Peptides against a protein of PDB entry 5B16. Designs and how they scored, part 76

Target 1, 136 residues: chain A of PDB entry 5B16
Amino acid sequence: TPSRINHNERLEFLGDAVVEFLTSVHLYYLFPSLEEGGLATYRTAIVQNQHLAMLAKKLELDRFMLYAHGPDLCRESDLRHAMANCFEALIGAVYLEGSLEEAKQLFGRLLFNDPDLREVWLNYPLHPLQLQEPNT
Target 2, 136 residues: chain A of PDB entry 5B16 as posed
Amino acid sequence: TPSRINHNERLEFLGDAVVEFLTSVHLYYLFPSLEEGGLATYRTAIVQNQHLAMLAKKLELDRFMLYAHGPDLCRESDLRHAMANCFQALIGAVYLEGSLEEAKQLFGRLLFNDPDLREVWLNYPLHPLQLQEPNT

## One batch from the design tools (peptide; made by RFdiffusion4, then SolubleMPNN)

Design b2_p20_6_s2 (from b2_p20_6, 10 letters changed)
Fold by OpenDDE base, seed 1:
Structure b2_p20_6_s2 (fold): chain B 136 residues (1-136), chain A 20 residues (1-20)
Amino acid sequence: as target 1 above (136 residues)
Amino acid sequence: SLMDKVLEFLEELVKEAEAA
């Protein structure tokens, strides 16, 4: 229904912001000496539709998309964009109904298959100067 | 190191983004 679609678009909007925020924060602390340009480059790569669609596929959202939209997503680029949007909506819903921490954990689990790399991402070491400036 | 592997992962994503 139009109402459901509008609600999903609102969740996508929220989820986009959450993914951007989490990515920014983790990169900021993980690479304390990296310039803004480098941080922005990595952020763009992480939140690009192709990558988010891959994360969505890990949740088998492609099966949902094919069921719900079918032949309207016959082009690979269309399906990829739709899956990325659906992933953002999911993250938005997790934040809205749960917490930022839950969104962080879910995103981290999907971002890294390797548990050791996942641990580095989720529990990044804080630089001594960052410890003194926790509001950054 | 783990940090090197994280960096390699990110660089691969950057390459994919530049190719698209």
Scores: peptide ipSAE 0.659, ipTM 0.943, DockQ to the pose 0.835
Fold by OpenDDE base, seed 4:
Structure b2_p20_6_s2 (fold): chain B 136 residues (1-136), chain A 20 residues (1-20)
Amino acid sequence: as target 1 above (136 residues)
Amino acid sequence: SLMDKVLEFLEELVKEAEAA
């Protein structure tokens, strides 16, 4: 069996693709008139290490990383980078052991603390009944 | 609108990315 490190790196590889895919798909549908450059800009912003690290923090991966790899993560920038990678590995694991739908739901849940915004992200285009709800 | 708020959220992320 591969080492835990190798397994995590492989999961990170997979998770990176899943995060990119989910982000791309949702942006594509969310902004049907936005040009490729704009879509790419938003995608980059969503999947940047700084942002993924913030999402990882919501899962308390910072505490995990400090516990497991503290000596190697003395600098905040190192911690953020490691957290982003760990987050990707987690998403990869969710996809691998679960489904793309589960990965989508987890990612959306972490992206938006506001449940209304989360709903827009996850279920765009909006259902006709949702169009009747306040959306301002 | 909710869409405006989503857009604002994304724009803030873009600003953070540019500042990094």
Scores: peptide ipSAE 0.657, ipTM 0.940, DockQ to the pose 0.817
Fold by OpenDDE base, seed 3:
Structure b2_p20_6_s2 (fold): chain B 136 residues (1-136), chain A 20 residues (1-20)
Amino acid sequence: as target 1 above (136 residues)
Amino acid sequence: SLMDKVLEFLEELVKEAEAA
């Protein structure tokens, strides 16, 4: 049987893909005229470790990390990486045991503090061409 | 507009990424 560490790493692996996917989908629909390079740039910025660590901090995962791994996280960069990984594992768990919709809602809620911007992100309008291709 | 604000938000994240 896999160790607890292996289990968490597996959840992180899954969560990484979920965060990447959700980010890609929302950017694609929200900015129908933005070229691939721009979409990729924004995606990279959203899913970078330091940003995910910020989102993790909103869930007070920093307190958990210091409690569980304090001696190994004396460097701020190490803490950021650990928090980002933990955040991915959390999203992976939400997707695994809940749904993609639940993961989407959680991610959007954390991504934007402004509820109006959050609403735009979560409920983006569809472009006329996108309406013609609802399965894309 | 709200869309402009979303773009501004994303641009700030890009700046942070480039500085990392």
Scores: peptide ipSAE 0.659, ipTM 0.943, DockQ to the pose 0.869
Fold by OpenDDE base, seed 5:
Structure b2_p20_6_s2 (fold): chain B 136 residues (1-136), chain A 20 residues (1-20)
Amino acid sequence: as target 1 above (136 residues)
Amino acid sequence: SLMDKVLEFLEELVKEAEAA
């Protein structure tokens, strides 16, 4: 229904912001000496549609998409874009119905397959010059 | 180090983005 579509688009809007925010915060702390351009480059790479679609596959959203929409003559790129949007909507829903912390944990779990790297991402060490900064 | 591996991971994502 149109209302359901609008709702999903709203969740996608919210999720996009959440993913951007979480990514920005973690990169900011992980690379205290990296200039804005470098931070932006990494952020863009993390939040790009093809990457988010890959994360979506880990949640089997591709199977969900095929179930919900059936086989389509659309190209793989169209599916990838839809999966990325669906992923954003999911993150938005997790944030909305849960918390930012839950969204952070979910995103981190999906971002890194290696649990040790995941822990570095989630529990980044604070740079000495960042100790005076407010918690994020 | 773990940090180096994180960096490598991110650099690979950047390469993928540039190739898209």
Scores: peptide ipSAE 0.656, ipTM 0.943, DockQ to the pose 0.844

Design b2_p20_6_s3 (from b2_p20_6, 10 letters changed)
Fold by OpenDDE base, seed 3:
Structure b2_p20_6_s3 (fold): chain B 136 residues (1-136), chain A 20 residues (1-20)
Amino acid sequence: as target 1 above (136 residues)
Amino acid sequence: SLMDKVKEYLDKLVEEYLAS
């Protein structure tokens, strides 16, 4: 049986893929005329450690991390990295124990504080060509 | 428009990433 640390690392591995996938799908539909380079740039910005750490802070994971691992997180960069990993593990757990839809809703809720912008992200309009695509 | 505002928000995230 894996240790608690190994379990969290596995959840992080899964969550990393889920965050990447959700981000990619939403960007693809949201910006139907944006070239691959632009889509990739937005994705990189969304999933990078600093941003994921900011999302984690909305869930007060910073307080949790400092409580559990404060001595090991004396540098700001170490805290950001740990928070980003913890956030990915959380998303992985939500997907594993719940569903992709639940992970999508949580991620979207954290991405945008503005409910109108959140609605656009979560319920993006479909381009006519996208509607005709059988696998998307 | 709301779509423009979403794009502007994402543009800011890109700027923050590039500055890090």
Scores: peptide ipSAE 0.687, ipTM 0.954, DockQ to the pose 0.952
Fold by OpenDDE base, seed 4:
Formats: structure tokens, sequence, C-alpha cells
Structure b2_p20_6_s3 (fold): chain B 136 residues (1-136), chain A 20 residues (1-20)
């Protein structure tokens, strides 16, 4: 419905900012010596539609999108774009109805399948982790 | 190290982005 579509678009708007913020903050602390350009490059790669669509696929949003909007998403690029948007809307919703922390946890969980890498991403600054696992 | 692996992962994402 138009109302739901509008709501999703608003959530997408919010989610986009949340994803950008979380990504920026984590990168900032993870790479304290990396210049802005490098940080921005990583951020762009993380938040670009193709990557977000991949994250969305982990939530099986592709199945959802095909079920809900299949006829309009016959092109792979359209599906990918829609999945990315839906992912942002989801993050927006999690932030809105939950908290930034919950959004952070969800995003981190999807970013890294490897739990060790996930912990590095989520638990900056790295000093405590480096101290605990100096050989990793 | 885990940090190196994180960086490698992100570097790969950048490569994929640049290739798209």
Amino acid sequence: as target 1 above (136 residues)
Amino acid sequence: SLMDKVKEYLDKLVEEYLAS
C-alpha cells in the first residue's frame, strides 16, 4: 500500500544514516592511522548497494522481495537495489523501535560471518582484544 | 592477526566495489 511504501521509504532514509554512522564510527576506531580517504573508501564499499544486498540475502530478503514484489523485480539489478533499500529500512526500524545498540549488533552480525572478526568490529577499541589475543 | 584479517576482508570488499 502507498502508506506502507512511504513508511518504508522513511525507514530507509533513517536506516541509511544509521548504517553510515555505524560504519563510520567503527572504521574510525579500527583504523586510527588511516587517512580520511581510506576510511571513506572502506565505508563506501561497505554501504554500497551490492554489498548491502548481500547482507540482505543473509536475511533471506531476496525471497521476501520476490514474494512481495516479484513482477517488479525481474532484473537482477532491480532486485539488488530493492534488497539494499529494504535492508536499510530494516536497520532503520531496528534503530527506531529498538536502539542503536541493537542496530549495531545486527549490522555487525551480518557484516562478518566469522565471529572472531565480528568481535573485532563490534568491540573497539582494539586494545582489549589485542591484549587478550595478541597472536591473532 | 584478527585485525589483519578484518583489513583483508574490507580490502576485498573494496576490490569488489571497484570491480562493479
Scores: peptide ipSAE 0.681, ipTM 0.950, DockQ to the pose 0.882; fails the geometry check
Fold by OpenDDE base, seed 2:
Structure b2_p20_6_s3 (fold): chain B 136 residues (1-136), chain A 20 residues (1-20)
Amino acid sequence: as target 1 above (136 residues)
Amino acid sequence: SLMDKVKEYLDKLVEEYLAS
């Protein structure tokens, strides 16, 4: 049986892929005329450690990190990295124990505080250029 | 529009990323 650390690292590995996938899919549908470079730029900004750490802070994972690992997280950059990793592990766990849909809903809920913008992100309409492509 | 606001929000994230 793997250690708790090993388990969290495995969940992080899975969560990283889930976050990347969800981000990619939503950007692809939201911006049907945006070139690959633009899509990649948005994705990078969304999944970067600083942003994921901000999302983690909304879940008060900073308090969790300081409680569990306080002495090891003296530097701000270390805390951000740890929070980002923890966030990925959380998404991985939600996917593993729940579903991709549940991970999608959680991620979207944290990405946008504005419920109207969140709705656009989560329930994007198809555009004419996308009608010829698989939508599910 | 809401779509424009979503784009603006994402543009801000890009700006923050580039500034970091």
Scores: peptide ipSAE 0.686, ipTM 0.954, DockQ to the pose 0.908
Fold by OpenDDE base, seed 5:
Structure b2_p20_6_s3 (fold): chain B 136 residues (1-136), chain A 20 residues (1-20)
Amino acid sequence: as target 1 above (136 residues)
Amino acid sequence: SLMDKVKEYLDKLVEEYLAS
């Protein structure tokens, strides 16, 4: 396998974990009374490929993918999957070269177009019981 | 409230996921 492919796959691996972690943490604090099943449902919806592909479109990764792999990604489902992977790699790269905070900010900006809702997601109020736990 | 709107947004994402 070419080094470029290995590098991208490794970044996807890392990015997948970062997205999963950030999503989990924010949902945990945002919904202190929601049971695990409900939290997991929200997480799945947020991190599923179709949604990540939509976030990727906000970064115009679709244009990039069509430029690089147009003939191979003529089917919408293939494009979505590739875009989701590319998005994961991007988040992985941001975390790797920058910080978790930068990845958090980027993900939050893409998750919510509404600045007020974005603010709630990024700077959620902590439940009184959560104040007794270590900060993320 | 803003919190309600956040929840509504996430609920829509769940609906979209379940429909896929």
Scores: peptide ipSAE 0.683, ipTM 0.953, DockQ to the pose 0.902

Design b2_p20_6_s4 (from b2_p20_6, 12 letters changed)
Fold by OpenDDE base, seed 4:
Structure b2_p20_6_s4 (fold): chain B 136 residues (1-136), chain A 20 residues (1-20)
Amino acid sequence: as target 1 above (136 residues)
Amino acid sequence: SLMDRLRAFLDELVAQARAA
């Protein structure tokens, strides 16, 4: 059995892939005419550490990080990186113990405070979206 | 439109990434 640290790193590894995958799939369907470069740009912005740290803050992981690792996180950038990693580990755990659907729902709920944007992200109805943006 | 709002949201994230 791996150490707790190794286990958390393994969950982070899995969660990183899940976040990347979910983001890629949703962008692919939501923007059927967007070229690869545009898709990659949006994906990078969504999965970058500073953004994932913002999502982690919604779960109050910053308080958890400071409590558990305060002495090692004196720099804001270090805290941000740790929060992003912890967020990925959480998503990894949700996927591992639950399902991809549960990970998708959690990630989507955190991505958007706007319920309309959340709805289109989670369900991405192709025909209605294509009708709204036929020439994009 | 809804898609315009989504694009605006994502564009803001891109802008934040570039400013970091």
Scores: peptide ipSAE 0.711, ipTM 0.956, DockQ to the pose 0.791
Fold by OpenDDE base, seed 3:
Structure b2_p20_6_s4 (fold): chain B 136 residues (1-136), chain A 20 residues (1-20)
Amino acid sequence: as target 1 above (136 residues)
Amino acid sequence: SLMDRLRAFLDELVAQARAA
């Protein structure tokens, strides 16, 4: 039986892929004229540990991390990395126990404080050429 | 426009990532 740590690391592994996938899909549809390099740049910024840690803070995971792992998180950088990993594990768990749709909704809700930006992110219109390629 | 605001939001994230 794997340890609790191993279980969390497995969820993190899954969550990392889910966050990257969701980000990639939304960027692809939202910016149909943006070149690959630009898409990759935006994706990297969105999934960067420091950004995911900020999203984790919205869920008050910082309180949990300090309570459970305070002695090991004396450095701010260590806390950010731990929070980002915990956030990925959470998304992984939501996908595993729920659905990709639920993970998408949670991620979008946290990504944007502005409800208008949130709406366009979650409910983006398809480009005419994309409509012709439904399997893309 | 809404898309301009979204781009500005993402550009800011890129700037923050590069400053880290």
Scores: peptide ipSAE 0.713, ipTM 0.957, DockQ to the pose 0.807
Fold by OpenDDE base, seed 5:
Structure b2_p20_6_s4 (fold): chain B 136 residues (1-136), chain A 20 residues (1-20)
Amino acid sequence: as target 1 above (136 residues)
Amino acid sequence: SLMDRLRAFLDELVAQARAA
């Protein structure tokens, strides 16, 4: 049986992929005329540690991290990195124990405070040239 | 438009990333 640390690292690994995938899919559909470089730029901004840490703060993971690992998180950058990793692990767990849909909903809910932007992100209209593509 | 607001949101994230 793997240690809890190893388990969390595995969940983080999975969550990283899930966040990357969801972000990629949504950007792909939302911006059908945007070149790969532009898509990648948006994706990087969304999935980078500082942004994921901000999303983690909405779940009050900062309070949890300070409680559990305070002595090791003396710097804001260390806390940010830890929060991002914890967020990825959480998304991984949601996907693993729930579904991709649940992970998508959670991520979208946290990504946008504006409910209108959240709605278009989660329920984007398909471009006519994308209708033939499989659902993602 | 809603898409314009979305682009603005994402552009801001990009700007924040580059400023880090």
Scores: peptide ipSAE 0.710, ipTM 0.957, DockQ to the pose 0.829
Fold by OpenDDE base, seed 2:
Structure b2_p20_6_s4 (fold): chain B 136 residues (1-136), chain A 20 residues (1-20)
Amino acid sequence: as target 1 above (136 residues)
Amino acid sequence: SLMDRLRAFLDELVAQARAA
């Protein structure tokens, strides 16, 4: 059995992939005419540490991190990085112990405070030209 | 439209990323 730290790192590894996958899929379907460069730009912005740390803060992971690892997180950038990693581990855990759908719902809920935008993100209509590609 | 608002939201995230 791996150590708790090792397990968390493994969950982070999985969560990183899940976050990137979900982001990619939603962007792909929401913006059918956007070129790869534009899609990549949006994806980068969504999955970067500073943004994921913001999402983590909504779950009060900052309080958790300071409680558990406060002495090691004296710098703002260190805290953001740790929070982003913790957020990825959480998403990984939700996917692993729950489902991709649950991970998607949690991620979408945190991405948008606006319920209308959240609805569009989570329940986008397929463009007619996208019907030729495998659905998600 | 909602899509315009979504695009604006994402554009803001991009701007924030570049400013960091």
Scores: peptide ipSAE 0.713, ipTM 0.957, DockQ to the pose 0.833

Design b2_p20_7_s1 (from b2_p20_7, 9 letters changed)
Fold by OpenDDE base, seed 1:
Structure b2_p20_7_s1 (fold): chain B 136 residues (1-136), chain A 20 residues (1-20)
Amino acid sequence: as target 1 above (136 residues)
Amino acid sequence: REALLEKLRERLDQLVKEAA
């Protein structure tokens, strides 16, 4: 059987794709008039290590990282990168053992502290035939 | 809804600034 480290790397690989996909899909539907360059810019900002590390901190993954890898994470950039990877692995695991919907919900809840923005992000129609909520 | 989308975009713009 592969090591736990190898398994986490595989989960990270999967999670990276899930995060990128969810971000892309939501941006695509939320901003139908935004050009590709703008969509890509927002996606990059959302999925970059610095931002994912902030999301990871909301789950207190920093405490876990310090416990498990403290001696190797003396630099802030190293910790940030490790936390981002751990976050991706977590999303990958949620997708693997649960569903894309569960991954979407978790990711969306962490993306925005504002409940109104969270609602828009999570529940905006992602298919042309889906019913839309009243405009606000 | 449009107002919320604008608010959302403003938040995303802030994230872009932080990424720069």
Scores: peptide ipSAE 0.656, ipTM 0.941, DockQ to the pose 0.913; fails the geometry check
Fold by OpenDDE base, seed 4:
Structure b2_p20_7_s1 (fold): chain B 136 residues (1-136), chain A 20 residues (1-20)
Amino acid sequence: as target 1 above (136 residues)
Amino acid sequence: REALLEKLRERLDQLVKEAA
C-alpha cells in the first residue's frame, strides 16, 4: 500500500483536477460571452497556489501544517505551497469519498465570503430541473 | 442576477490583479 504521503500526493493530483474542472465549468456557464483567454485568466487566478492557500487558511490548514510540518515550512512561500497542496488533497478526498457535488459545495463556500456571490457561483451550471434564481 | 454577475466579475478581476 502507498505511504500516507504518497496517498496524500495522489489525492492532491485528483483534487487539482477537480478544482480545475469545477472552476472551468462554472466560469464557462457564468460568462458565456467571455473568450477563452479571459476564462483561462480567471481560472488561473482561482486555482493558483496563493489563492488556494488563502482558501486553505479559512479551514485553518495553516495551523495544521505548522503543527505537522513546521520545521519544513519556515518560509512563507513553503507554507503557502504546502497549504495549496493540502487544499487540493482535501478536495480530492471529498470527491473521492463523497461526491463531485460535495466538492463543489465546499469549494464554492470557500471561494466567496459573500453569500450572494456563493449563490451565483454555485448555481452554475444549472440543472434543467433547478429553479433559476431571480434576476438580481 | 446580472448585477450579481457583475459583482462576481469584479471580484474575479480583483483576484486576477492580486495574482499579477
Scores: peptide ipSAE 0.661, ipTM 0.942, DockQ to the pose 0.879; fails the geometry check
Fold by OpenDDE base, seed 3:
Structure b2_p20_7_s1 (fold): chain B 136 residues (1-136), chain A 20 residues (1-20)
Amino acid sequence: as target 1 above (136 residues)
Amino acid sequence: REALLEKLRERLDQLVKEAA
């Protein structure tokens, strides 16, 4: 039986892939005329530790990290890295215990504070057979 | 929807800038 630390690392491994996949799929369909370089640039910005840590802060994971691992997180960069890892582990857990759809919904809700941007990100057709929503 | 996509892209551009 793996330790709690090993379990979290495994969830992080899974969550990293889920975040990358969801980001890639949404960018691909949202911007059909954007070249690979542009898609990759946006993906990098979305999934990098600094941004994921920001999303983690919305869930108050910073307080959780300081409570659980404060002495090991004396540097801001260390805290940011830990928060990003924790966020990935959370997404991995949501996917594992729930579904990709649930992970998508959680991730999308956190990505944007603007409700209109949330809607376009989450509800934009991700398959050619899906019905189109009214133009906005 | 096109206007929202433009707004979305602007937000993503901001994220890229912050990452640089």
Scores: peptide ipSAE 0.661, ipTM 0.942, DockQ to the pose 0.912; fails the geometry check
Fold by OpenDDE base, seed 2:
Structure b2_p20_7_s1 (fold): chain B 136 residues (1-136), chain A 20 residues (1-20)
Amino acid sequence: as target 1 above (136 residues)
Amino acid sequence: REALLEKLRERLDQLVKEAA
């Protein structure tokens, strides 16, 4: 059986794909007139280590990482990278043991502090449906 | 909803700015 570390790396591998996919799908539906370059720019900003590490802090993964791996994470960049990886592994685990929907909900809750933005992000309606709610 | 989409885009623009 794989070691604990190997298991986490496998979860990270899975979570990376899930985060990338969810981000891509939501951006695609939310901004139907945005060109590929713009979509890619937003995706990069959302999924880069710096941002994922910030999301990880909301889950207090920094405290966890320092407790479990403190001696190995003396550099801020190392901690940030490790936190991003841990966040991906968490999303991977949620997907694996739960569902893509559960991963989506968790990711969305962390992406935005504003509950109205969370709702918009999570629903990602088609353009025609968006036009039906122009005043909301 | 359009206003919220604009607000969302503004937030994403901020993330892009921070990433640059």
Scores: peptide ipSAE 0.660, ipTM 0.941, DockQ to the pose 0.910; fails the geometry check

Design b2_p20_7_s2 (from b2_p20_7, 9 letters changed)
Fold by OpenDDE base, seed 4:
Structure b2_p20_7_s2 (fold): chain B 136 residues (1-136), chain A 20 residues (1-20)
Amino acid sequence: as target 1 above (136 residues)
Amino acid sequence: RQELLEKLKRYLDKLVEEAK
């Protein structure tokens, strides 16, 4: 329905900003000596459609998309793009109905299967923490 | 923690390469 489409598009708009913001903030603190170009490169890789689509698979959005839109998503690229958009809408919804913290936690949990990387990402070091634990 | 950061960096570097 038009209403549902508009709502999803709006959530996608919001989610896109949230994902980019969270990514930017975490990268900024995680890599304090990395130049802007490097930060931007990492951000682009994290938020690009093919990566977000991979994250979406962890939520079984691929099954959802094929169920709901299978005939229109026969091409892998189409499915990937749709999944990325849906993922953004989901993050937007989590932020809207929950909080930025909840969006952060969900996004971080999905970014990595490695629990160590999850921990370092979600608990990104600030300058004092980096100074205290240089070898950890 | 720096070791984990390096691990993360390697992961992200791989992600960047896959994005190209």
Scores: peptide ipSAE 0.671, ipTM 0.946, DockQ to the pose 0.902; fails the geometry check
Fold by OpenDDE base, seed 5:
Structure b2_p20_7_s2 (fold): chain B 136 residues (1-136), chain A 20 residues (1-20)
Amino acid sequence: as target 1 above (136 residues)
Amino acid sequence: RQELLEKLKRYLDKLVEEAK
């Protein structure tokens, strides 16, 4: 059985892929006329450490990290990096023990405080056969 | 929904700028 540390690193590995995948899929369908470079730029901004750390703060992972690893996180940049990794591990765990849909919902809820943006992100058709909602 | 997409785009553009 892997150590707890190895387990978290494995979850981070999985979560990183899940976050990138979900982000890619949503951007792909939300912006059908946007070129690859633009899609990649948005994806990078969404999945970068500082942004994921901000999302992690919404889950109060900062308090958790400071409690567990305070002495090793004396710099803000170190805390951000650790929070981002922890967030990825959490998403990985949600996917592993739950489903991709649950990971999608959690990630989407955290991405946007604005309910309108949250709704369009989560509910915009992600399949060609899905009916598009009326324009608003 | 198109209006919301534009709103989303503006939000993401801001996010990109903050990332730099």
Scores: peptide ipSAE 0.666, ipTM 0.944, DockQ to the pose 0.905; fails the geometry check
Fold by OpenDDE base, seed 1:
Structure b2_p20_7_s2 (fold): chain B 136 residues (1-136), chain A 20 residues (1-20)
Amino acid sequence: as target 1 above (136 residues)
Amino acid sequence: RQELLEKLKRYLDKLVEEAK
């Protein structure tokens, strides 16, 4: 059987794809007139280690990492990378054990502290019944 | 909705700048 480390690496692999996919889909629908280069730029900013580590901190994964791997994370860059990987593994696990929708909801809730931005992000792509809404 | 999209864009632009 795979070790816990191997399992986490596999979850990270899956989570990386899920985060990438969700980000891509939302950006695609949110900005229909934005060229590929602009979409890619936003995606990169959202999924890079620094940002994912910030999202991970909202879940207090930093405390978890220090508890489990403190001596190995003496450098800030190492901690950020580890936290980003852990976050990806978490999203991967949510997708694996739950659903893409659950992963979407969790990711969206963490992306934005602003409830308005959270709402606009999670409402895409829009179902036809959702098209009839106030101009906001 | 358009106003929120503009707000979102500003937020993302900030993320891009912070990533540099």
Scores: peptide ipSAE 0.668, ipTM 0.945, DockQ to the pose 0.879; fails the geometry check
Fold by OpenDDE base, seed 2:
Structure b2_p20_7_s2 (fold): chain B 136 residues (1-136), chain A 20 residues (1-20)
Amino acid sequence: as target 1 above (136 residues)
Amino acid sequence: RQELLEKLKRYLDKLVEEAK
C-alpha cells in the first residue's frame, strides 16, 4: 500500500495532465485562429503554479496547507508551490473518483470570477452536436 | 459570443503579463 505522500504525488501527476488537457481543449476550440504559440502561451499562464495557487486559495487550500504543514511553508513560494500541487491532486481525485466532466466544471468555475467568462468557457460547444450560441 | 471571446482574450492577456 503506497504512503499518503506517494498517493498524493500520483494524484498530482494525474491532475496535472487533466488540468493541462482541459485547458488545451478549451483554448483550442475557443480560439480557432490562434497559432500554436499563442495557445501555448495562454496555457502556460493558466496552468502555472502561481495561477493554480490562486485557484487553490478559492478552495481555502492555503488554510489547509498551513494547518497541515505550517512550519514547512513559511515562505510564500513554498506555499504557492504546495498549493498548486495540492490543487492538481484535487483535480486528479475529482477525475479519478468522479468524471472528466466534473473536473471540467470545477476547474471552469474556479478559473473565472466573472460569470460571463465562466459561461463562455464552460458552455462553448466543443462537440459538433452541441448547439452554438449566436455571435455576440 | 464574439464580444465575450474578446473579453476572455483580454483576461488571458492580462494573465500572461502577470506571469512575467
Scores: peptide ipSAE 0.671, ipTM 0.946, DockQ to the pose 0.894; fails the geometry check

